# Designs tried in a protein design run: peptides against a protein of PDB entry 6FRK. Part 55

Target 1, 411 residues: chain A of PDB entry 6FRK
Amino acid sequence: NEEVLNAMLKEVCTALLEADVNIKLVKQLRENVKSAIDLEEMASGLNKRKMIQHAVFKELVKLVDPGVKAWTPTKGKQNVIMFVGLQGSGKTTTCSKLAYYYQRKGWKTCLICADTFRAGAFDQLKQNATKARIPFYGSYTEMDPVIIASEGVEKFKNENFEIIIVDTSGRHKQEDSLFEEMLQVANAIQPDNIVYVMDASIGQACEAQAKAFKDKVDVASVIVTKLDGHAKGGGALSAVAATKSPIIFIGTGEHIDDFEPFKTQPFISKLLGMGDIEGLIDKVNELKLDDNEALIEKLKHGQFTLRDMYEQFQNIMKMGPFSQILGMIPGFGTDFMSKGNEQESMARLKKLMTIMDSMNDQELDSTDGAKVFSKQPGRIQRVARGSGVSTRDVQELLTQYTKFAQMVKKM

## One batch from the design tools (peptide; aimed at target 1 M407)

Design b2_p19_8_s4 (made by RFdiffusion4, then SolubleMPNN; from b2_p19_8, 11 letters changed)
Fold by OpenDDE base, seed 5:
Structure b2_p19_8_s4 (fold): chain B 411 residues (1-411), chain A 19 residues (1-19)
Amino acid sequence: as target 1 above (411 residues)
Amino acid sequence: DILKELRKLYLKLQEILNE
């Protein structure tokens, strides 16, 4: 029995190391799990595998809980949020994602670019902010990030903004000059929250980097980025351990919507390869169940129209990127979307929807929509002109629809 | 199970989007 336990713990430890969990944390977890398992209860014929999985799960949940309540913005208050992190961590993109998240929740949100070190930092922030219709501040001429941050915070405070996000310079190396600049900015603007942005793909370096930031600035929150890639998220455990700060959000792709509130249980389930069943249920429940039931009923009868496809594309677009949904399904790893950039897939969906917006009700509601277009080629030309696409693009959509409708008939 | 059917639907949509 002890040999079987040790073998199973070895497999779990290997899987956690392959998930970029820090070796010290894996060792500690192994010891904690071994101490938490009653060998007598394992002898009683209980499913040893389930007991070990539950013990591992419970210890991982503790590792992502710093025992500190996450900071939350206060409605009607001016909340200043300062971002810190290395260059390439996704910090600037994450500022825009967080701003957009709060804006969508009905907060008066703005962005400040206090990155004077990186050429084009302000242009990048301005581009992201403009696309999301988020007010922004920055300078092309001011080189002191303290001045820019102070002026921007004052401006947006005077304009009664509720969420004021300050992006700072990210440098390639932990330079003392960077940390001094961050401290000067923090002292000048007195942020209500300091957010450390960490790239999950840096693997075993997560602990050392997170610690270096926490030792220099009062990090109160962590955001983990690049959880859409090969990073299994084990670095997040290292960030929490090093910063003693909660993960508040995760970045799950390059799109502005590839951003979600951190949930401990789903994250650990995903880390263990169990999938995020709860997050998938939540996402499915965010879809109007009634519309989904009506669709399921149609699908059972082998009926699928272009309108039904359009509605499903709308649902996918509302849920966010499809890779996130798949990544929540047990057994669908990150590699399942390996053939396309998620942004390209979403752009493709938007293009397909724009083509369908130029279709009429007879075309959309036909049980044989492809045949309607094949019988009257002039419809393809009309739709192509109406949507500003080629006739080939419309034919490609109809080909995809036909493939889907055939797959539905085989369901 | 609605969830199972939705998963199946999404998988099929993904296959089409990746073609």
Scores: peptide ipSAE 0.030, ipTM 0.416, DockQ to the pose 0.134
OpenDDE base, seeds 1, 2, 3, 4: peptide ipSAE 0.007, 0.017, 0.022, 0.018; ipTM 0.329, 0.372, 0.431, 0.444; seed 1 fails the geometry check

## One batch from the design tools (peptide; aimed at target 1 T334)

Design b2_p20_1 (made by RFdiffusion4)
Pose (drawn by RFdiffusion4):
Structure b2_p20_1 (pose): chain A 374 residues (1-38, 47-273, 303-411), chain P 20 residues (1-20)
Amino acid sequence: NEEVLNAMLKEVCTALLEADVNIKLVKQLRENVKSAIDNKRKMIQHAVFKELVKLVDPGVKAWTPTKGKQNVIMFVGLQGSGKTTTCSKLAYYYQRKGWKTCLICADTFRAGAFDQLKQNATKARIPFYGSYTEMDPVIIASEGVEKFKNENFEIIIVDTSGRHKQEDSLFEEMLQVANAIQPDNIVYVMDASIGQACEAQAKAFKDKVDVASVIVTKLDGHAKGGGALSAVAATKSPIIFIGTGEHIDDFEPFKTQPFISKLLGQFTLRDMYEQFQNIMKMGPFSQILGMIPGFGTDFMSKGNEQESMARLKKLMTIMDSMNDQELDSTDGAKVFSKQPGRIQRVARGSGVSTRDVQELLTQYTKFAQMVKKM
Amino acid sequence: EEEEELEKILELTEEEEEEE
């Protein structure tokens, strides 16, 4: 049985290693689902599913904008990850939700960058800012957020150039652009086909600049996006959106369950009964109930007080014979009144008859009356 | 609590198999 756990466990470790999941997290997840584990494919895959939900959970809720206030969003990520494409996908998302959204092109390096964001904004009917001539992105971002602030826009999305960690020049310039405009949220956009080099870059981005949200693009293809587990652990940020194509409307919020599945592949007879059950539990205590001075009108009249401390176990073979629909019903007496066929099965395996209940049903009716009167 | 959930999942899978 120890060999059936390991053959089926190394087959999921290969399923995650092929899904671009970091080898550090696969080896760690393997011995987490091995230590926490101490119709067969369901008792195994349920334990694997709960262990994955433990990893995709960063414990941090997403940053959401406030209507009637200026929200500056700054995009960061590697070269070619889809920042300019996801810039228009997000401005188009909020603009359709009713936000005064605008775009700013703070890329002063990549050829045809302002022309790219200009044509994506021209098409989606979204205001845009940038420059062919201005070579300083700290100047383009500062003079753009200033312009769209004096025009009272609520979503101001600043696009930045691609950068990698070994370029300290571009990582300083990213920190200065973030210090000039002071963004409310910084989004780390990552390609879904990224391999093992993802945790190092995503961590260096978190160190130089405060990353609070992660977007995974190019998920409409064969890439399952296992590199996102290493950006969530590095940036400490949840995934808010995913990209699912080249167009502006190929964009939707991140849901954890479908991504992990792809990455993996009035008084009733019942109340009359419980009140009785507590009066029998407090039943050997009936002599305490006759204690009150001037209240002892009677005690154990006609000896029937002894069987009121014997009827509740026989009535419990009826509850033992009941399932969770009759037991958890608001009116435990209405489930059997409509279907007196349930009065025969309760009588079979519990040994009580269907006759005994007629005297109980009268005793029930009287008890149900005096509680609605209570 | 986790064992109860597993039992409920097994019951639901048996019900689906009966319906099939």

Design b2_p20_1_s1 (made by RFdiffusion4, then SolubleMPNN; from b2_p20_1, 10 letters changed)
Fold by OpenDDE base, seed 4:
Structure b2_p20_1_s1 (fold): chain B 411 residues (1-411), chain A 20 residues (1-20)
Amino acid sequence: as target 1 above (411 residues)
Amino acid sequence: EEKKELEELLEKEKKEELER
């Protein structure tokens, strides 16, 4: 039993390291999981793998929860949000994404460019803001970010803006001068929230980076960027651990709409290659696909069929940026996003749909489709022949469906 | 490097567990 535990923990630890989770956090997680698993309960015939996965999931959820409630803007008030982070973190793009998010929610939102260090920072912000129709402030001549930030905040306060986002200078390296500048800006504008923006792709450097920011400025929120198909987001755990601040949003791509509220359970599910059902539901709701209300109701009742999965694949194929949505589907994140272009991912979904097109209504509409196939293995062979695929491909689809349906039942 | 260190630590623990 202990050998099986250690082997499974080794696989999980390896997967977490490959997801850019900090080595110290992986060690701590391993110890916490070992301490949380009752070996006697594991001996009593409980599915050892499910028990370990549940323990791992529970401990990862704790690592993402700093125990601090996320700051939220107050409607009808002036909310000043200061952004901090290194150059290349996606900070400036994230300012525009957050501004656009609040604007779409009916908030009077504006952007201030207090990045005087990077040539063309103001032009970039202006371009992004203009495209999104977001009011902006900045200077081409003022070099003091404190002056720009103060004047911009005062201007937009006087104009009764509700969301005032201040982008600051990012540097390539952690320099004391950057932190001093950030502190001076923070002291001058007295932000209601300081958001640290972190690139998920920086791997093991996330802890040291996040700590350096928290030690100098009162970081109260984290936004993780580049949570596309390549970054598994393990660095986000390091940022939460170091800053003791909640992740409030994630950036999932380059488009201004590639931005979503952070959800703990979906994120951990994605990190483990389990997918993000809740983020998928939110994205489906945001797209106002009227045909999905019935599906969302079924999902809320913990009902999920192979037909419901097929309809989701059809919807995904209609939605465009395919990589992000696939990463939300349990079991598709690791295999579909890491190795394929968007066209290959679409071809794989089309293959799965073609497999399901060879299923009958009893198989498609069963609340336990995998059990229907497991009870009558001849169905797998029929579907495989009908779709021109291997029996293994059908079994893999059923395994993915089972993972998805198990998550939906936990929602 | 840190991945190698953890792999080495996991191998070391596995070796210590096999030697018990």
Scores: peptide ipSAE 0.048, ipTM 0.547, DockQ to the pose 0.030
OpenDDE base, seeds 1, 2, 3, 5: peptide ipSAE 0.025, 0.014, 0.012, 0.031; ipTM 0.456, 0.438, 0.426, 0.489

Design b2_p20_1_s2 (made by RFdiffusion4, then SolubleMPNN; from b2_p20_1, 10 letters changed)
Fold by OpenDDE base, seed 5:
Structure b2_p20_1_s2 (fold): chain B 411 residues (1-411), chain A 20 residues (1-20)
Amino acid sequence: as target 1 above (411 residues)
Amino acid sequence: DEKEELEKLLKEEEEKRKKE
């Protein structure tokens, strides 16, 4: 039993390291999981893999929870939100995404560009704000970020704005001069929330970076960006641990709509390569796609066919922001998103649908579609010929289906 | 380096447990 536990923990630890989880956190998680697992219960013939996965999941949920409530803006008040983070973290883009999020929720929102260090920072913010129809403030001539931030905050307070977002200078390195500038801006405007923006793609450097910001400014919230890339977001755990601050939002692409509220369970499921079926269901429900009630009921009963997957792909294609939705599908998040833009992802989805169009009703409606193909390998060859793809492409589709169907059976 | 260090630690623990 202990050998089986150790082997499974080794696989999980390897997967977490490949997801950019900090080595210290992986060590701690391994110890916590070992201490939490009842070896006697594992001996009783329970699904050892499920128990270990559940224990790992529970410990990862604890690592994402800083034990502090996320700051939320107060309606009818002026809420000043200051953004901090390195250059290239997606900070400026994330300011616009957050402003747009609150604007869509009916908040009177504005943007201030207090980045005087980067040439064209104000033009970039102005371009993003104008596209989103968000009021903005900045200067082409003023070089003191404290003056710009103070004047902008005063202006928008006097105009009764409810959400006042201040973008600051992001430098390429953790320079003392950057931190002093951030402190001066923070002291001048007295923000209600300081948001640290972190790039998920920096991997193991997330801890040191997040700590350096928290040691200099009173970070109260974290936003993780670039979760559309190869980064599985394991560095987010390091940011939470170092800042002791909750992740409030995630950035999942380049578009202004590629931004969503952070959900713990979906994020951990994605990190483990389990996918986010619950978040997919929630997002599908938010879109009021009437055709989805029948699918959701089937999912609740642990039934999932290749036809149900096909219908879900049709729904995804109707939903628009394809990148966010694919990242929520079990087995699609890491391998499918890593290789292309939204258009390439749509083309891949269409290819999968074309493969399924070459399947028969017996294959599509089987409660165990993968077993139908495994019992009769000639079906794979037929479908491959019918759709003009390789037998490997059909096997890859069946592997994705199997991962999804196994997750649905666990719900 | 950190991945290799964890893999090394996991291997060392596996070897310790094989000797017990």
Scores: peptide ipSAE 0.008, ipTM 0.402, DockQ to the pose 0.029
OpenDDE base, seeds 1, 2, 3, 4: peptide ipSAE 0.006, 0.007, 0.006, 0.011; ipTM 0.303, 0.416, 0.392, 0.456; seeds 1, 4 fail the geometry check

Design b2_p20_1_s3 (made by RFdiffusion4, then SolubleMPNN; from b2_p20_1, 10 letters changed)
Fold by OpenDDE base, seed 1:
Structure b2_p20_1_s3 (fold): chain B 411 residues (1-411), chain A 20 residues (1-20)
Amino acid sequence: as target 1 above (411 residues)
Amino acid sequence: EEKEELKKLLEELEKERKLK
């Protein structure tokens, strides 16, 4: 039993390391999981795999929970939110995404560009803000970020803005001058929240970077960017561990709408390659796709057919930004997104749909479609010939369907 | 049964979050 536990923990630890989870956190997780699993309960015939997976999930949930309540803006008050982070972290884009998020929720929101170091920073912010119809402040002539931030905050306070977002200068490296500037800005504007923006794609460097910011400025919130299909998000655990601050939002793409509130359980499920069916349901509901209620109701009943999967692929094709939605489907997130642009992902979906177009109604409407094919292997060969694909391609589709249907049955 | 276990687990996790 201990050898089986150690083997399974080794696989999980490898997958977490491949997800850019910090080596120290992976070691701690392994120890915590070993201490939480009763080896005697594993002997009693419980599904050892489910028990270990559950213990891993529970310990990952603890690693993303700093035990600190996230700051939230107060309605009808002036809330000053200061952004800090390295250049290339997606900080400026994230300021615009957060402003747009609050604006869409009926908050009187504005943006201040206090980045005097980067040429064209104000023009970039102005362009993004203007497209989103967000009021903005900045200067082309003032070089002191403290003056710009102070004047902008005062202006928008006098105009009774509720959400005042201040974008600061980034740097390519941790420089003392950057931290001094950030402290001067923070002291001048007295922010209600300091948001650290971190790029998830920097992998093992996330811990050291997040720690360096927390040691210099009072980071109270974290936003993780570039959580597209390439970044598994393990760096987010490092950010929480280093900052002791909650992740409040994630950036999931380049569009202004590619921004969502951080949800712990969907994030950990995605990190483990389990997908995010809840987030998929939420996103599908937000898009008001007409046939969604019937599909959601079937999913709630643990019913999932190959036809239901086909209809989901059609809906995904209508939704546009494939990267977000495919990453939410169990078994599609890691392998489907790893190498392809949006067009390649769409071509793969279209290939899967073409395979399903060669299936009959008995195969499509079966609550156990994989078992229909396993009982009669001649069906796989028929479908493969009908769709012009290999028998392996059909088996891969059925394997993906089986993974999804097993998750839906557990919901 | 597995749905009730998941629901119980979610409720337990929510309770642990409210107790902290």
Scores: peptide ipSAE 0.000, ipTM 0.283, DockQ to the pose 0.026
OpenDDE base, seeds 2, 3, 4, 5: peptide ipSAE 0.015, 0.000, 0.000, 0.000; ipTM 0.492, 0.291, 0.344, 0.273; seed 2 fails the geometry check

Design b2_p20_1_s4 (made by RFdiffusion4, then SolubleMPNN; from b2_p20_1, 10 letters changed)
Fold by OpenDDE base, seed 3:
Structure b2_p20_1_s4 (fold): chain B 411 residues (1-411), chain A 20 residues (1-20)
Amino acid sequence: as target 1 above (411 residues)
Amino acid sequence: SELEELKKLLEELKEEEAKR
């Protein structure tokens, strides 16, 4: 029994290390799981794999819980949120995403660019803010970030803004000059929350980076970015451990709405390859896809058409990055979340939709679309010519549709 | 549910990408 436990724990530890979980945390988790599993209960014929998975899940949930309640803004107050993090962490983009999130929730939100070090920082923030219709402040001439931050905070306080987000300078490395600048800005504006932005793709470096920021400034919240990439997000555990601060949001893509509140259970499920069913439900609900009661009713009756498939492809395209949506479904491996595969998958969906745009209503609305084409092969040639594709591409689409329609009939 | 359909659609898309 102990040998079997040790073998299964070795596999789990390997998978966690491959997910960029810090080696110290993996070791600690292994010992905690060993202590939580009764070997006698495992002897009684309980599914050893399920017990270990449940124990691992429980210990991962504890690793993302710092035991501190996340800061939340107070309605009708002026909440100053200072962002800190390295250059390339997605900090500036995340400021805009957070501002847009609160604006969509009916908060009077604004952005301040206190990054004087990076050329074009203010232009980038201004472009993002203007696209989202978010008020912004910054300077092209002032070089002191303390002055810019102070003036911007004062301006927006006087205008009764509720959410005042301050973007600061990043550096490529941890430098004492960066930390002194951050401390001076923090002391001047007295933020209600300091948010550390971390790139999930930095892997084992997450602990050291997060610790360096927490040792210099009072980081109270973490945002993890680039969880749409190859990174499984194991670095998030390191950030929580080092900062003793909760993850409040995750950045999931390049779009301004590729941003969601952090949920512990879905995140751990995704990290373990179990998928994020809750995040998928929330995203489907945000898109009001449920307003297609007609589709749900057809599906309940085992009816599925090429038009229904077309509408589903439109829905997937509206949900944002294909890789994210796939990564939210149980069994979809992280290899599907590669940026290269996302663009290819989206291009494939667009190609399939272009083929369907050349179909007629009889073909699109048939409950057995593949049989319509099989009975009259001339339809395949017409659609292929209309869409500028090969007859093989149309046959591949019909094969995909047939598989889907068979799965729907089994629901 | 629309969610179950979306899951199945995505599972099929995965099985096809895994065959490439």
Scores: peptide ipSAE 0.006, ipTM 0.243, DockQ to the pose 0.092
OpenDDE base, seeds 1, 2, 4, 5: peptide ipSAE 0.000, 0.000, 0.005, 0.000; ipTM 0.245, 0.259, 0.294, 0.232; seeds 1, 2, 5 fail the geometry check

Design b2_p20_2 (made by RFdiffusion4)
Pose (drawn by RFdiffusion4):
Structure b2_p20_2 (pose): chain A 374 residues (1-38, 47-273, 303-411), chain P 20 residues (1-20)
Amino acid sequence: NEEVLNAMLKEVCTALLEADVNIKLVKQLRENVKSAIDNKRKMIQHAVFKELVKLVDPGVKAWTPTKGKQNVIMFVGLQGSGKTTTCSKLAYYYQRKGWKTCLICADTFRAGAFDQLKQNATKARIPFYGSYTEMDPVIIASEGVEKFKNENFEIIIVDTSGRHKQEDSLFEEMLQVANAIQPDNIVYVMDASIGQACEAQAKAFKDKVDVASVIVTKLDGHAKGGGALSAVAATKSPIIFIGTGEHIDDFEPFKTQPFISKLLGQFTLRDMYEQFQNIMKMGPFSQILGMIPGFGTDFMSKGNEQESMARLKKLMTIMDSMNDQELDSTDGAKVFSKQPGRIQRVARGSGVSTRDVQELLTQYTKFAQMVKKM
Amino acid sequence: ELEELAEKMQEIREVLEELD
């Protein structure tokens, strides 16, 4: 049985290693689902599913904008990850939700970058800012957020150039652009086909600049996006959106369950009964209930107080014979009144008859009356 | 609290006398 756990466990470790999941997290997840584990494919895959939900959970809720206030969003990520594409996908998302959204092109390096964001904004009917001539992105971002602030826009999305960590020149310039415009949220956009080099770059981005949200693009293809587990752990940020194509409307919020599945592949007879059950539990205590001075009108009249401390076990064979629908019903007496066929099965395996209940049903009706009167 | 439980018990006795 120890060999059936390991053959089926190394087959999921290969399923995650092929889904570009970091080898550090696969080896760690393997011994986490092995230590926490101490119709067969369901008792195993349920334990694997709960261990994955433990990893995709960063514990941090997403940053959401406030209507009536200026929200500056700054995009960061590697070269070619889809920043300019996801910039228009997000401005189009909020603009359709009713936000005064605008775009700013703070890329002064990439050829045809302003022309790219201009044509994406021209198409989606979204205001845009940028420059062919201005070579300083700190100047384009500052003079753009200033312009759209004096025009009272609520979503101001600043696009930046692609950068990698080994370029300290572009990492300083990213920090200065973030310090000039002071964004409310910084989004780390990552390609879904990224391999093992993802945790190092995503971590260096978190160190130089404060990354609070992560977007995973190019998920409409064969890439399952296992590199996102390493960006969530590195940036400490949840995934808010995913990209699912080249168009502006190929964009939707991140849901954890489908991504992990792809990455993996009035008084009733019942109340009359419980009140009785507590009067029998407090039943050997009936002599305490006759204590009160001047209140002892009677005690164990006609000896029938002895069987009121004996009827509740026989009535419990009826509850033992009941399932969770009759037991958890608001009116435990209405489930059997409509279907007196349930009065025969309760009588079979519990040894009580269907006759005994007629005297109980009268006793029940009188008890049900005096509680609605209570 | 004890008086209230004694009253409930008195009512149960009355019901049992009516049933008899």

Design b2_p20_2_s1 (made by RFdiffusion4, then SolubleMPNN; from b2_p20_2, 10 letters changed)
Fold by OpenDDE base, seed 2:
Structure b2_p20_2_s1 (fold): chain B 411 residues (1-411), chain A 20 residues (1-20)
Amino acid sequence: as target 1 above (411 residues)
Amino acid sequence: ELEELTRLYLEIQKIQEELS
């Protein structure tokens, strides 16, 4: 029994190390799991694997919980949120994502660029803010980030903004000058929350970096970026341990919508390769796929029309980034769809929908849409002209439809 | 790719049904 436990713990520890979990945390986890497992209960024929997985899961949940309640903004108040982090961490992009998140929730949000060190920092922020229709402040001439931050915060407080996000300078290395600048900015604007932005892809360096920031500035929240790549996010555990601050959000991509509130259970499930079943359910439920029951019923009867396919494409488009959805399914890695493939896939879906928009109800509602077009080839030419595509593109759509309809009949 | 997307969607629906 002890040999089996040690073998399984070795596999788990290896997987956690491969997921960029800090070696100290992995050692602590192993000790905690060993202490939590009753070897006598393992003798009772319980699935030893499930028991160890549960113990590991429980201890990982404790590692991501700093025991401190996350700061939350207060509605109708001015909430100043200062961002800190290394250059290349995704900090500037994350400022825009957070502002957009709160704006979509009905908060009056704004952005301040207090990065005077990086050439084009203000232009980058301005570009992101303009795309998201978020008010912004910055300077092309002022070199003191304290002045820019103070003036921007004062301006937006006077305009009754509720969420005031301040982006600061990043550095490539832990430099004392950077920390002094961050402290001066923090002292001047008196932020309600200081957010440390960490890149998950830096692996074992996460602890040392997070600690260096926490030792210099009062980090109260963590945002982890680049969780869409090969990084399983084990560095996030190191950030929580070092900062003693909760992860509040995660960045799951490059798009402004690739941003979500941190959930402990889904994150740990993903870290263990169990998938994010809860996040999948939540996301599927958020789609308000009320029409899913009617579709599932049609699918059960082996009926699949071009309209049903159109509705499915609409549902797929509503699901948002498929890479995120795939990463939520157990056994599907985040790498299954590269971001490039997703945008291309969405463009293909939209093209197919545009072709179907030129079809009539008889064509859309036929249980054998391909046969309707095969019997009257003039329909293909009409649809092609109506949608501005080739007759070949319409034939390719009908071929795809036929494949799907055959797949549905086999389900 | 579209077949994979549709399979994925159907798998998601099946998972939802199994979890409901």
Scores: peptide ipSAE 0.015, ipTM 0.423, DockQ to the pose 0.022
OpenDDE base, seeds 1, 3, 4, 5: peptide ipSAE 0.014, 0.015, 0.013, 0.014; ipTM 0.440, 0.441, 0.399, 0.430; seed 3 fails the geometry check

